# Designs tried in a protein design run: peptides against a protein of PDB entry 7SID. Part 21

Target 1, 151 residues: chain A of PDB entry 7SID
Amino acid sequence: LHMYLMLLKELPGEEYPLPMEDVLELLKPLSNVCSLYRRDQDVCKTILNHVLHVVKNLGQSNMDSENTRDAQGQFLTVIGAFWHLTKERKYIFSVRMALVNCLKTLLEADPYSKWAILNVMGKDFPVNEVFTQFLADNHHQVRMLAAESIN

## One batch from the design tools (peptide; aimed at target 1 Q74 L85)

Design b2_p17_3_s3 (made by RFdiffusion4, then SolubleMPNN; from b2_p17_3, 8 letters changed)
Fold by OpenDDE base, seed 1:
Structure b2_p17_3_s3 (fold): chain B 151 residues (1-151), chain A 17 residues (1-17)
Amino acid sequence: as target 1 above (151 residues)
Amino acid sequence: SEREKELQEKLQKFLNS
């Protein structure tokens, strides 16, 4: 886990994006890693913080490539799972804040949720709609963070 | 699609872990 997390946090940001092939290879095992540690709040927070770099890479890529679509799918599967479990009140505010940051970054790359759509239980949820739910979060810091993107 | 099937399986594993 630690080696994987180290690689994940060392991903270059928007200014120097990785080839999509490399991003995809890093994303493929991500859901499995999250599954193993889904009950560890600190690990989940760390993962969500690190994948911010992935979102930045995805936003700079060629949207028409198969690898881009695959990478988007791998990433959105993880985000969808975190969102679903958040709705089930499985995560503390610090994890939810990290998730909001991911969603915020997604909206910066895709403001109208053309590709940023969470598929959970066979249903599609555009990230822009999902994001608004955090404006009503029970924790004031989460609400404030979410509101920063709108105001 | 095959990719979508894989992603759904990953999602289900995550939610049931």
Scores: peptide ipSAE 0.600, ipTM 0.941, DockQ to the pose 0.872
OpenDDE base, seeds 2, 3, 4, 5: peptide ipSAE 0.596, 0.597, 0.598, 0.598; ipTM 0.940, 0.940, 0.940, 0.940

Design b2_p17_3_s4 (made by RFdiffusion4, then SolubleMPNN; from b2_p17_3, 8 letters changed)
Fold by OpenDDE base, seed 1:
Structure b2_p17_3_s4 (fold): chain B 151 residues (1-151), chain A 17 residues (1-17)
Amino acid sequence: as target 1 above (151 residues)
Amino acid sequence: SSREEELQQKLQKFLNA
């Protein structure tokens, strides 16, 4: 886990994008790692903070490549799972804030949710619609963070 | 697609962990 988290932390952002094939290889095991530690709030927060760099890489890439589509799918699967479990009240505010930051970054890359769509239990949820739910979050800091993204 | 099925399996595993 620690080595993997370090790799995610060291992932270049928007200014220094990685080849999409490398991003994809880093994303493939991500859902499994998250699954193992889904009940550890600190690990989940750390993971969500680190994958912000992945979103920045995805936003700078050619969206027509198969690797890009695959990378998007791998990433959105993880975000969709975190969102679903958030709705089930599984995560404290600090994890939800990290998730909002991920969603914010996704919207910056894809404002109209053309590709940023969460598929959960066979249903599609555009990120721009998912994001609005955090405007009504129970924790004031989460609401404020969400509001800053659209105001 | 096969890729979509794989992603759904990953999602289900995550949600059932």
Scores: peptide ipSAE 0.603, ipTM 0.941, DockQ to the pose 0.871
OpenDDE base, seeds 2, 3, 4, 5: peptide ipSAE 0.603, 0.598, 0.598, 0.600; ipTM 0.941, 0.940, 0.940, 0.941

Design b2_p17_4 (made by RFdiffusion4)
Pose (drawn by RFdiffusion4):
Structure b2_p17_4 (pose): chain A 151 residues (1-151), chain P 17 residues (1-17)
Amino acid sequence: as target 1 above (151 residues)
Amino acid sequence: SAEEYVEELLEESHEEA
């Protein structure tokens, strides 16, 4: 777990992007890793805080091949799964704050929501519309974080 | 349930990789 979190945090870089096949290799076990630790709040918070680093390489679309959409879908389905579970009152405010940070990073990466769309229950939700929903949260700290990052 | 739906989705996404 430590090895995988370290690789996720360190390998992606903004100045010189990794090949997309390497991004796919990084994102391949993430689904299973999140599946094991679905119950644990601290691990989920740590996983989200570490995975928010891959958006810098994911946002590149110059080489918009099939690998790009595959990696974007692999990441967005996990993010959407976390958001859906959060809507059901399954996570504490720490995981919600980490998810808000991830969504803020996604909004930074794709301001027009060309590709950053969460898919859940056969429906699609743009990240920008989803982000404004956190202004009505039940925890003050998450609301303040969303209000401050609304810019 | 919501948790079962997420588990199945994650498994499908891993198999498609």

Design b2_p17_4_s1 (made by RFdiffusion4, then SolubleMPNN; from b2_p17_4, 9 letters changed)
Fold by OpenDDE base, seed 4:
Structure b2_p17_4_s1 (fold): chain B 151 residues (1-151), chain A 17 residues (1-17)
Amino acid sequence: as target 1 above (151 residues)
Amino acid sequence: SVEEEVEEELKKLSESL
């Protein structure tokens, strides 16, 4: 876990996007890591904060290749799972804050949710629609962050 | 596919929490 998190933390920003092949390699263990530490709120928060770099890399990719779609799909599946579990009240506000930041970054890259679509339980949910739900979050900080992100 | 495998694993995750 620590090595993986360190790797995620050291990823370059959007100014220096990684090759898609490298992004795919980073995404491979992501679901497993999330699963293993699904009940650890701090780890989940940390993961979500670190994968922001991945989102930025995905958003800067102008390639319409199978690898790009694969990377996007894997990432969105994870985000969708976190969103789903959030609806089930499984995560504290700090984790939800991190999730909102991920969604915000996705919307910055894809404002019209052309590719940023979460598939949960066999149903598709555009991120822009998902994001608006956090405006009604039970925690005031989450609502505020969501509201700021829309503007 | 890889996407299907990830989806299945995350489904298991959601059910186990």
Scores: peptide ipSAE 0.054, ipTM 0.703, DockQ to the pose 0.093
OpenDDE base, seeds 1, 2, 3, 5: peptide ipSAE 0.040, 0.051, 0.039, 0.049; ipTM 0.692, 0.698, 0.644, 0.698

Design b2_p17_4_s2 (made by RFdiffusion4, then SolubleMPNN; from b2_p17_4, 8 letters changed)
Fold by OpenDDE base, seed 2:
Structure b2_p17_4_s2 (fold): chain B 151 residues (1-151), chain A 17 residues (1-17)
Amino acid sequence: as target 1 above (151 residues)
Amino acid sequence: SVEEEVEKLLKEVSEKL
């Protein structure tokens, strides 16, 4: 786990996006890792913080690429899972803040939610709509973060 | 697909967590 997380953290930033093939390789174990540690708040927070690099890479990729769509789909599934569990009140505020940062980054990459759509339980939720829900979060810091992201 | 598998897991988690 720690090695994997370190790899995620060391991903190149937006200035030098990774080849999509590499992104896909990194995403392959992500769902399993998230599932395995879904109850560990600290691990979840760490994962969400590190996958910000993935979001940046995905946002700069060619939307018409099959690999890009695949990577986006895999990533959004994971984000959707975190969001769903957040709605189920399974995560503390620090995890929710990390999630908000991910959603913010997604919106920056895809302001019109062309691809940034969470599919949860067979339903589609555009990230822009999902994001607004955090404006009403029970924790003031989460609300503030969400509000600042919109401004 | 991977997405389907994760969705299935999500459903299970939602019910048990």
Scores: peptide ipSAE 0.058, ipTM 0.712, DockQ to the pose 0.089
OpenDDE base, seeds 1, 3, 4, 5: peptide ipSAE 0.035, 0.031, 0.037, 0.054; ipTM 0.663, 0.652, 0.670, 0.715

Design b2_p17_4_s3 (made by RFdiffusion4, then SolubleMPNN; from b2_p17_4, 10 letters changed)
Fold by OpenDDE base, seed 1:
Structure b2_p17_4_s3 (fold): chain B 151 residues (1-151), chain A 17 residues (1-17)
Amino acid sequence: as target 1 above (151 residues)
Amino acid sequence: SVEEEVLQRLKELSEKM
């Protein structure tokens, strides 16, 4: 875990976009890592903060390739899992804030949720609809962060 | 070079997990 988190932290940002093939390789282990540490708030927060770079890379890439669609799917699976556990009240506010930042970045890349759709328990949830739920979050800072993202 | 090494390590991790 420690090594993986360090590697995620060292990933290039939006200034140096990665080939989509590389993005896919980065995303492959992520789902398993998230599953193993879903109850660790600090690890989840760290993961969500680091995957912001991946979201930015996805948004800057050509969205018509098979690899892009695959990368989108893998990423959305992870985000969907975090959102699902958030709905089950499994995460503290700091993790939810990190998730909101991820969703914000997704909406910047896909404002109309053409591809940014979370599939959770067999149902589809467009990110723009998911995002609005955080406007009513129980924690003031989460609500404020969500509101800032819309304006 | 550093980026390539990181990607290679992540690829290896993905194969193990």
Scores: peptide ipSAE 0.021, ipTM 0.487, DockQ to the pose 0.070
OpenDDE base, seeds 2, 3, 4, 5: peptide ipSAE 0.018, 0.016, 0.019, 0.019; ipTM 0.499, 0.481, 0.497, 0.464

Design b2_p17_4_s4 (made by RFdiffusion4, then SolubleMPNN; from b2_p17_4, 8 letters changed)
Fold by OpenDDE base, seed 1:
Structure b2_p17_4_s4 (fold): chain B 151 residues (1-151), chain A 17 residues (1-17)
Amino acid sequence: as target 1 above (151 residues)
Amino acid sequence: SVEEEVEKLLEERSKRM
């Protein structure tokens, strides 16, 4: 886990994107890691913070590439899971903060939600509309962060 | 759990593709 998290942390950002093939390799274990450490709020927060680099890479990629679509799908599946579990009150505010930051970064990469769409239980939720739920969050810092993403 | 949710989302994603 530690090594994997370090690799995610060291992922090049927007200015120096990785080849999409490398991004895919980094994303492959992600769902398993999230599953294994679902009860560890600190690990979940760390994961969400580190995947910000992945979002930055996805935003710089060729949208017509099959690898890009695959990477987007894998990433959005994980984010969708975190979001859904947040709705079920499974995460503390610090994890929700990290999730909002991730969603904010997604919106920056895809302002019109062309690909940044969370599919949960067969329904599509554009990322730009997901923030509305965080505006009603119980924690004021989460509400403020969400508001900053909209305004 | 996160595991169950990820599995469900993967299933839904597969149906869309």
Scores: peptide ipSAE 0.023, ipTM 0.582, DockQ to the pose 0.257
OpenDDE base, seeds 2, 3, 4, 5: peptide ipSAE 0.018, 0.017, 0.019, 0.014; ipTM 0.416, 0.408, 0.437, 0.445

Design b2_p17_5 (made by RFdiffusion4)
Pose (drawn by RFdiffusion4):
Structure b2_p17_5 (pose): chain A 151 residues (1-151), chain P 17 residues (1-17)
Amino acid sequence: as target 1 above (151 residues)
Amino acid sequence: SLAEEHEEEAEEFIEAD
């Protein structure tokens, strides 16, 4: 777990992007890793805080081949799964704050929501519309974080 | 397809205990 979190945190870089196949290799076990630790709040928070680093390489669309969409789908489905579970009151405010940070990073990467769309229950939600929903949260810290990052 | 595999893995994650 430590090895994987370290690789996720360190390998992606903004100045010189990785090949997309490497991004796919990085994102391949993430689903299983998240599946094991679905119950644990601390691990989930740590996973989200470490995965928010891959959006810098994911946002590149110059080489918009099939690998790009495959990697974007692989990431967005996990993010959407976390969001859906959060809507059902399954996570504490720490995981919600980490998810807010991830969504803020996604909004930074794709302002027009061309590709950053969460898919859940056969429906699609743009990230910008989802982000404004956190202004009505039950925890003051998450609301303040969303209000401050609304810019 | 690979996209369908990723959707199934996300569903399994949502349904995990």

Design b2_p17_5_s1 (made by RFdiffusion4, then SolubleMPNN; from b2_p17_5, 8 letters changed)
Fold by OpenDDE base, seed 5:
Order: sequence, then structure tokens, then C-alpha cells
Structure b2_p17_5_s1 (fold): chain B 151 residues (1-151), chain A 17 residues (1-17)
Amino acid sequence: as target 1 above (151 residues)
Amino acid sequence: SRLEEIEKEAEKFLNAE
């Protein structure tokens, strides 16, 4: 886990895009890692913070590429799972903060949610719609972060 | 339990490829 997290942390952001093939390789174990540590708040927070680099990288990619769509799909599946557990109040505010940052970055890349759509239990939820729900979060810091992202 | 059901459903999402 620690080695994988270190690799994620070292990913270049928007200014230094990676080949999509490399992004896909990094995403391959992500869902499994998230599943294994879904109950560990600290690990989930760390993962969400590190995958910000992946989101920034995805935003620089050609949206017409099959590999881009694949990477987007894999990432959104993970975010959807975190969102699902968040709705069930399974994550503390610090994890939700990290999730909001991910959603914020997604909206920066796709402000109209053309491709940033979460599928949860067979239903599609545009990220912009999901994001606005954090404006009513129970924790003031989460609400503030969400509000700052809009303004 | 309810928690197990939620986690099981989330795990399906995480394992989707």
C-alpha cells in the first residue's frame, strides 16, 4: 500500500501530463486498494488526496481517445463508490473534504459534466449535481470548501 | 448487517472494470 501511495503522490499534474497508457497502469490497482481499505478513514483520505494528480492529468487528455474514456471510467467508478458510502454517512469530514477536492478538480476539467458522471446503483449522477449537495453538508468546513469552489 | 450490505454494494462498484 505505502509503495503504491508513494507512486500516486509522485504523479505529475496538469502542467506535466503523462501518457494515457501510464495513467491506466496506475489506475489498475486503485479500485482494489480502495475496496480493501474502505473502512480506514486515513487511508481513504490519503488516496483521495493523491488521485487529485490523476484527475488533473485526465483533464489534459484527448477526450476522443479510447484510453482516455477507459481511464475516466475507472476513476469515476471509484469516485462513485466513495460517493455512495458518503451518502450512507460512513466517512468523516476529512474524507469528505478530500472527495470534494476531487469533485472540484473534475468540474474544472469538465464544468458541464459532459463526461464526469457518476453511476451509482444503475443511476447516473452528473458531478456538478453531486457537488452541489456538499453545500448542505453537516460539517461547516465541507460546506465552506464546496462554496469556495463555486465562487 | 446494514453496514455489510452497504459495503458489499460499494465493493461491486469498486471492482467494476
Scores: peptide ipSAE 0.094, ipTM 0.718, DockQ to the pose 0.102
OpenDDE base, seeds 1, 2, 3, 4: peptide ipSAE 0.083, 0.084, 0.083, 0.087; ipTM 0.711, 0.713, 0.710, 0.712; seed 3 fails the geometry check

Design b2_p17_5_s2 (made by RFdiffusion4, then SolubleMPNN; from b2_p17_5, 10 letters changed)
Fold by OpenDDE base, seed 5:
Structure b2_p17_5_s2 (fold): chain B 151 residues (1-151), chain A 17 residues (1-17)
Amino acid sequence: as target 1 above (151 residues)
Amino acid sequence: SRMEKIKEEAERFLNSE
């Protein structure tokens, strides 16, 4: 886990995108890692904070390639799982804050949710619709962060 | 397909004990 988190942390941001092949290699174990530590709030928060760099990389990539679609799918699937567990009240506010930041970054890259769509248990949920639900979050900081994302 | 395998991994994440 620690070695994997280190690799995610070192991922370049929006200004210096990685080759999609490198992004794919980093995303391959992501779902499994999240599954193993789904009940660890600190690990989940750390993962969500680190994958922000992945979102920034995906937003600048050419969406015509199969590798881009694959990377997008792997990332969105994980975010969808975190969102679903959030609805079941499995995560504290700090984890929800990190998730909102991920969703915000997705909306910045895809304001109309053309590709930013979460698939949870076979059903599609556009990120813009998912995002609005956090405006009614029980924690004031989560509501404020969500509200600030709406310009 | 690869996409189907990704979805299966997501289901394991959601239903993990």
Scores: peptide ipSAE 0.278, ipTM 0.828, DockQ to the pose 0.913
OpenDDE base, seeds 1, 2, 3, 4: peptide ipSAE 0.243, 0.272, 0.246, 0.251; ipTM 0.805, 0.823, 0.807, 0.813; seeds 1, 4 fail the geometry check

Design b2_p17_5_s3 (made by RFdiffusion4, then SolubleMPNN; from b2_p17_5, 8 letters changed)
Fold by OpenDDE base, seed 4:
Structure b2_p17_5_s3 (fold): chain B 151 residues (1-151), chain A 17 residues (1-17)
Amino acid sequence: as target 1 above (151 residues)
Amino acid sequence: SRMEEIKKKAEEFINAE
């Protein structure tokens, strides 16, 4: 886990995107890692904070390639799972804050949710639709963070 | 397919204890 988190943390920002092949390799174990530590709030928060760099890399890539679609699918299914568990009130506010930051970054890369669509249990949820739900979050800091993206 | 495998893993994540 620690080694994997280190690799995610060292991802370059939007200005220096990684080749999509490298992004794919980093995403391969993501679902398994998240599943193993789904009940650990601190680990989940850390993972969500680090995968922000993945979104930045995806936004700078050619969206028409098979590798890009694969990377998007691997990432979005994990985000969808976090969102689903959030709706079931499984995560504290700090984890939800990290999730909102991921969703904000997705909206910056794809404002109209053309590819940023969460598929959960066979149903599609556009990120822009999902994001607005956090404006009504029970915690004031989560609402405030979500509201920052409106302006 | 690859996407089906990814979705299966996501479902396992959602349903994990």
Scores: peptide ipSAE 0.347, ipTM 0.872, DockQ to the pose 0.945
OpenDDE base, seeds 1, 2, 3, 5: peptide ipSAE 0.344, 0.343, 0.344, 0.341; ipTM 0.867, 0.867, 0.867, 0.868

Design b2_p17_5_s4 (made by RFdiffusion4, then SolubleMPNN; from b2_p17_5, 9 letters changed)
Fold by OpenDDE base, seed 4:
Structure b2_p17_5_s4 (fold): chain B 151 residues (1-151), chain A 17 residues (1-17)
Amino acid sequence: as target 1 above (151 residues)
Amino acid sequence: SRREEILQKAEEFLNAE
């Protein structure tokens, strides 16, 4: 995992969006990796910080292609799992802050949550509704991060 | 290309775990 994340840093940033084919290759094993490290707070924080690059690329791509829909689905599965465990109070504030940043980026790409919808245990949760929950987070830094993203 | 090389290495690493 650490090697994978280090390699991800070597890819071009937001100024040079990744081809969707490359995004799919990066996302393909990610759900399995996240599942293996779900109890490790440091690993989860690192994963969430590095997938920001992928989210930014998703937002700049053609949202009508089959590959884009596939990539969106794979990514949302991962974010949904982190959200679910957050609701169960399994993550410390630093992990939640990283998740908020991911959700913020998703909202920038999809303000009305047309595709950014988390499916958890058979229920749909639009990201714009999920995001507002962090305004009431128990940790002040998480609340502040969520609040500054509204303006 | 460098990009393809990075992606290939990433895939190999993840498949090894």
Scores: peptide ipSAE 0.029, ipTM 0.608, DockQ to the pose 0.048
OpenDDE base, seeds 1, 2, 3, 5: peptide ipSAE 0.029, 0.024, 0.028, 0.032; ipTM 0.559, 0.586, 0.612, 0.622; seed 5 fails the geometry check

Design b2_p17_6 (made by RFdiffusion4)
Pose (drawn by RFdiffusion4):
Structure b2_p17_6 (pose): chain A 151 residues (1-151), chain P 17 residues (1-17)
Amino acid sequence: as target 1 above (151 residues)
Amino acid sequence: SSILEEAKENAEEFIES
């Protein structure tokens, strides 16, 4: 787990992007890793805080081949799954704060929501519309984080 | 693609767990 988290945190870089096949290799086991630790709040928070670093390489669309959409879908489905589980009151405010940070990073990467759309229950939600929903949260810290990052 | 379909199935299974 430590090895995978360290690879996720360190390997992606903004100045010189990785090949997309390497991004796919990084994102391949993430779904299983998240499946094992669905119950644990601390691990989930750590996983989200470490996976928010891949958006810098994911946001590149110059080489918009099939691998780009495959990697974007692999990431967005996991993010949508966390959001859906959060809507059902399944996570504590720490995981919600980490998800807010991830969504803020996604908004930074794609301001127009061309590709950053969460898919859940056969429906699609743009990240910008989802982000404003956190202003009505039951925890003050998450609301303040969303209000401050609303810019 | 097959990779995308597998990723959607894994996400569904994660939600249903």

Design b2_p17_6_s1 (made by RFdiffusion4, then SolubleMPNN; from b2_p17_6, 9 letters changed)
Fold by OpenDDE base, seed 2:
Structure b2_p17_6_s1 (fold): chain B 151 residues (1-151), chain A 17 residues (1-17)
Amino acid sequence: as target 1 above (151 residues)
Amino acid sequence: SELQKEAEKQAQEFIEQ
């Protein structure tokens, strides 16, 4: 886990995007890692914070690339799972904060949710629609973060 | 893609655990 987290942490920012093939390779084990540590709030928060760099990379890629679509799909699948579990009240506010940051970054990359759509249990949820739900989060800091992202 | 299908499978397991 820690080695994987280290790799995620060292991902270049938006200014220095990785080749999509490299991003895809890093995303391949992500869902499994998240699954293994789903009940560990700190690990979940850390993962979500680190994958922010991945989102930035995804936003700068060519949508017509197969690798891009695959990478986007893998990432969105994981985010969708986190969102679903959030709705089930499985995560504390700090994890939700990290999730909101991911969603914010997605919207910055795809403001009209052309590709940023969460598919959870066979249903599609545009990220912009999902994001608005955090405006009504029970924790004031989450609400504030969500509101700041809109303004 | 097969990769996406596998990811979705893993995510489903993630949710169900």
Scores: peptide ipSAE 0.510, ipTM 0.911, DockQ to the pose 0.891
OpenDDE base, seeds 1, 3, 4, 5: peptide ipSAE 0.508, 0.508, 0.502, 0.502; ipTM 0.911, 0.911, 0.908, 0.909

Design b2_p17_6_s2 (made by RFdiffusion4, then SolubleMPNN; from b2_p17_6, 11 letters changed)
Fold by OpenDDE base, seed 3:
Structure b2_p17_6_s2 (fold): chain B 151 residues (1-151), chain A 17 residues (1-17)
Amino acid sequence: as target 1 above (151 residues)
Amino acid sequence: SSRQQQAQQQAQEFLNQ
């Protein structure tokens, strides 16, 4: 687990995109790792901050490939879980800030939420719809981050 | 896909912990 977290922390930036095959390998254990650390705010924040690199890779990939769809699905599954727990008020503002940044990056790649759709408990939630909810977040910094992302 | 189904199962575990 600690090794995986270390690998996430060492993910390359946007200037050095990963092959989709590598993205898939990184995403494969992500849900399990997040599950184990779901109650650790600092770890969750760290994870969300580092998966931004993955989002950037996904946005630059060929949308028609099966691997891209697979990677997108795995990533969106994790984001959906974080969002769901956020709605249940499980995360402090700093974690929500990190989540908003992930959603922002998704919207930059898919502004009309054609593929960026969160499926939670069997229901679909377009990311653009999810994102607007953070405009009404209880913490002013979260609202500000969300607002500046669409202005 | 089977992998996506597995990911969704893991997400359920994530939500239930």
Scores: peptide ipSAE 0.226, ipTM 0.813, DockQ to the pose 0.855
OpenDDE base, seeds 1, 2, 4, 5: peptide ipSAE 0.197, 0.219, 0.217, 0.211; ipTM 0.795, 0.809, 0.808, 0.806

Design b2_p17_6_s3 (made by RFdiffusion4, then SolubleMPNN; from b2_p17_6, 6 letters changed)
Fold by OpenDDE base, seed 1:
Structure b2_p17_6_s3 (fold): chain B 151 residues (1-151), chain A 17 residues (1-17)
Amino acid sequence: as target 1 above (151 residues)
Amino acid sequence: SKLIEEAKKKAEEFINS
């Protein structure tokens, strides 16, 4: 876990995007890691903070390639799972804050949710629609962060 | 794609774990 988290932490951002092939390799174990540590709030927060770089990389890539679509899909499935578990009240505010930041970054890259769509248990949820629900989050800091992103 | 389908399967496992 720690080696993987360190790898995620060192991932380049928008100013230095990774090849999509490398992004795909990085994403492959992500779901398993998240599943294994889903009950660890600190680990989940750390993961969500680090994967922000993935979104930045995706936003700088050619969206027409198969690898890009695969990377987007693989990433979005994880975000969708975090979203679902958030709805089930499994995560504290600090994890939700990190999730909102991920969603914010997705909206910056895809403001109309053309590809940023969460598929959870066979249903599609555009990120822009999902994001607005955090405006009504129980924690004031989450609401404030969400509101800041809309403005 | 096959990769996305596998990811979805893993995500479901994540949700249900």
Scores: peptide ipSAE 0.399, ipTM 0.893, DockQ to the pose 0.882
OpenDDE base, seeds 2, 3, 4, 5: peptide ipSAE 0.392, 0.393, 0.393, 0.389; ipTM 0.890, 0.890, 0.891, 0.889

Design b2_p17_6_s4 (made by RFdiffusion4, then SolubleMPNN; from b2_p17_6, 11 letters changed)
Fold by OpenDDE base, seed 2:
Structure b2_p17_6_s4 (fold): chain B 151 residues (1-151), chain A 17 residues (1-17)
Amino acid sequence: as target 1 above (151 residues)
Amino acid sequence: SELQAQAEKEAQEFINQ
């Protein structure tokens, strides 16, 4: 886990996007890692914070690339799972804030949710619609973060 | 794709765990 997290942390930012092939390789084990540590709030927060780099990379890629679509799909699948569990109140505010940051970054890359759509249990949830729900989060810091992201 | 299908399967396990 820690080795994987370290790799995620060391990912180049938007200024130097990774080749999509590398992004895919990093995303492949992500869902499994998340599932293994879903009940560890700190690990979940750390994962979500680190995958921000991946989101930034995805936003800079060619949308017509098969690899891009695959990477987006893998990432969104994981985010969707986090979103679902968030709705089930499984995560503390710090994890939710990390999730909001991911969603914010997605919206910056895809403001109209053309590809940023969460599919959870066969249902589609555009990220822009999902994001607005955090404006009503029970924790004031989450609400504030969401509100600041909209402005 | 097969990759996406696998991801979705793992995500489902994530949710149901």
Scores: peptide ipSAE 0.504, ipTM 0.912, DockQ to the pose 0.864
OpenDDE base, seeds 1, 3, 4, 5: peptide ipSAE 0.501, 0.355, 0.500, 0.496; ipTM 0.911, 0.852, 0.911, 0.910

Design b2_p17_7 (made by RFdiffusion4)
Pose (drawn by RFdiffusion4):
Structure b2_p17_7 (pose): chain A 151 residues (1-151), chain P 17 residues (1-17)
Amino acid sequence: as target 1 above (151 residues)
Amino acid sequence: SLLEEAEEEAEEFINQS
């Protein structure tokens, strides 16, 4: 777990992007890793805080081949799964804050929501519309974080 | 496809208890 979290945090870089196949290799075990630790709040928070670093390489669309959409879908499905589970009151405010940070990073990467769309229950939600929902949260810290990052 | 597999893994993750 430590090895995977360290690779996720360190390998992606903004100045010189990785090949997309390497991004796919990085994102391949993430679904299983999240599946094992679905119950644990601390591990889920750590996982989200470490995966928010992949968006810098994911946001590149110059080489918009099939690998790009495959990697974007592999990431967005996990993010949507976390958001759906959060809507059902399954996570504490720490995991919600980490998800807000991740969504803020996604909004930074794709301001027009061309590709950053969460898919859940056969429906699609743009990240910008989902982000404003956190202004009505039951925890003051998450609301303040969303209000401050609303810019 | 890789996308269909990723969707199926996400659905299994949501349905866990």

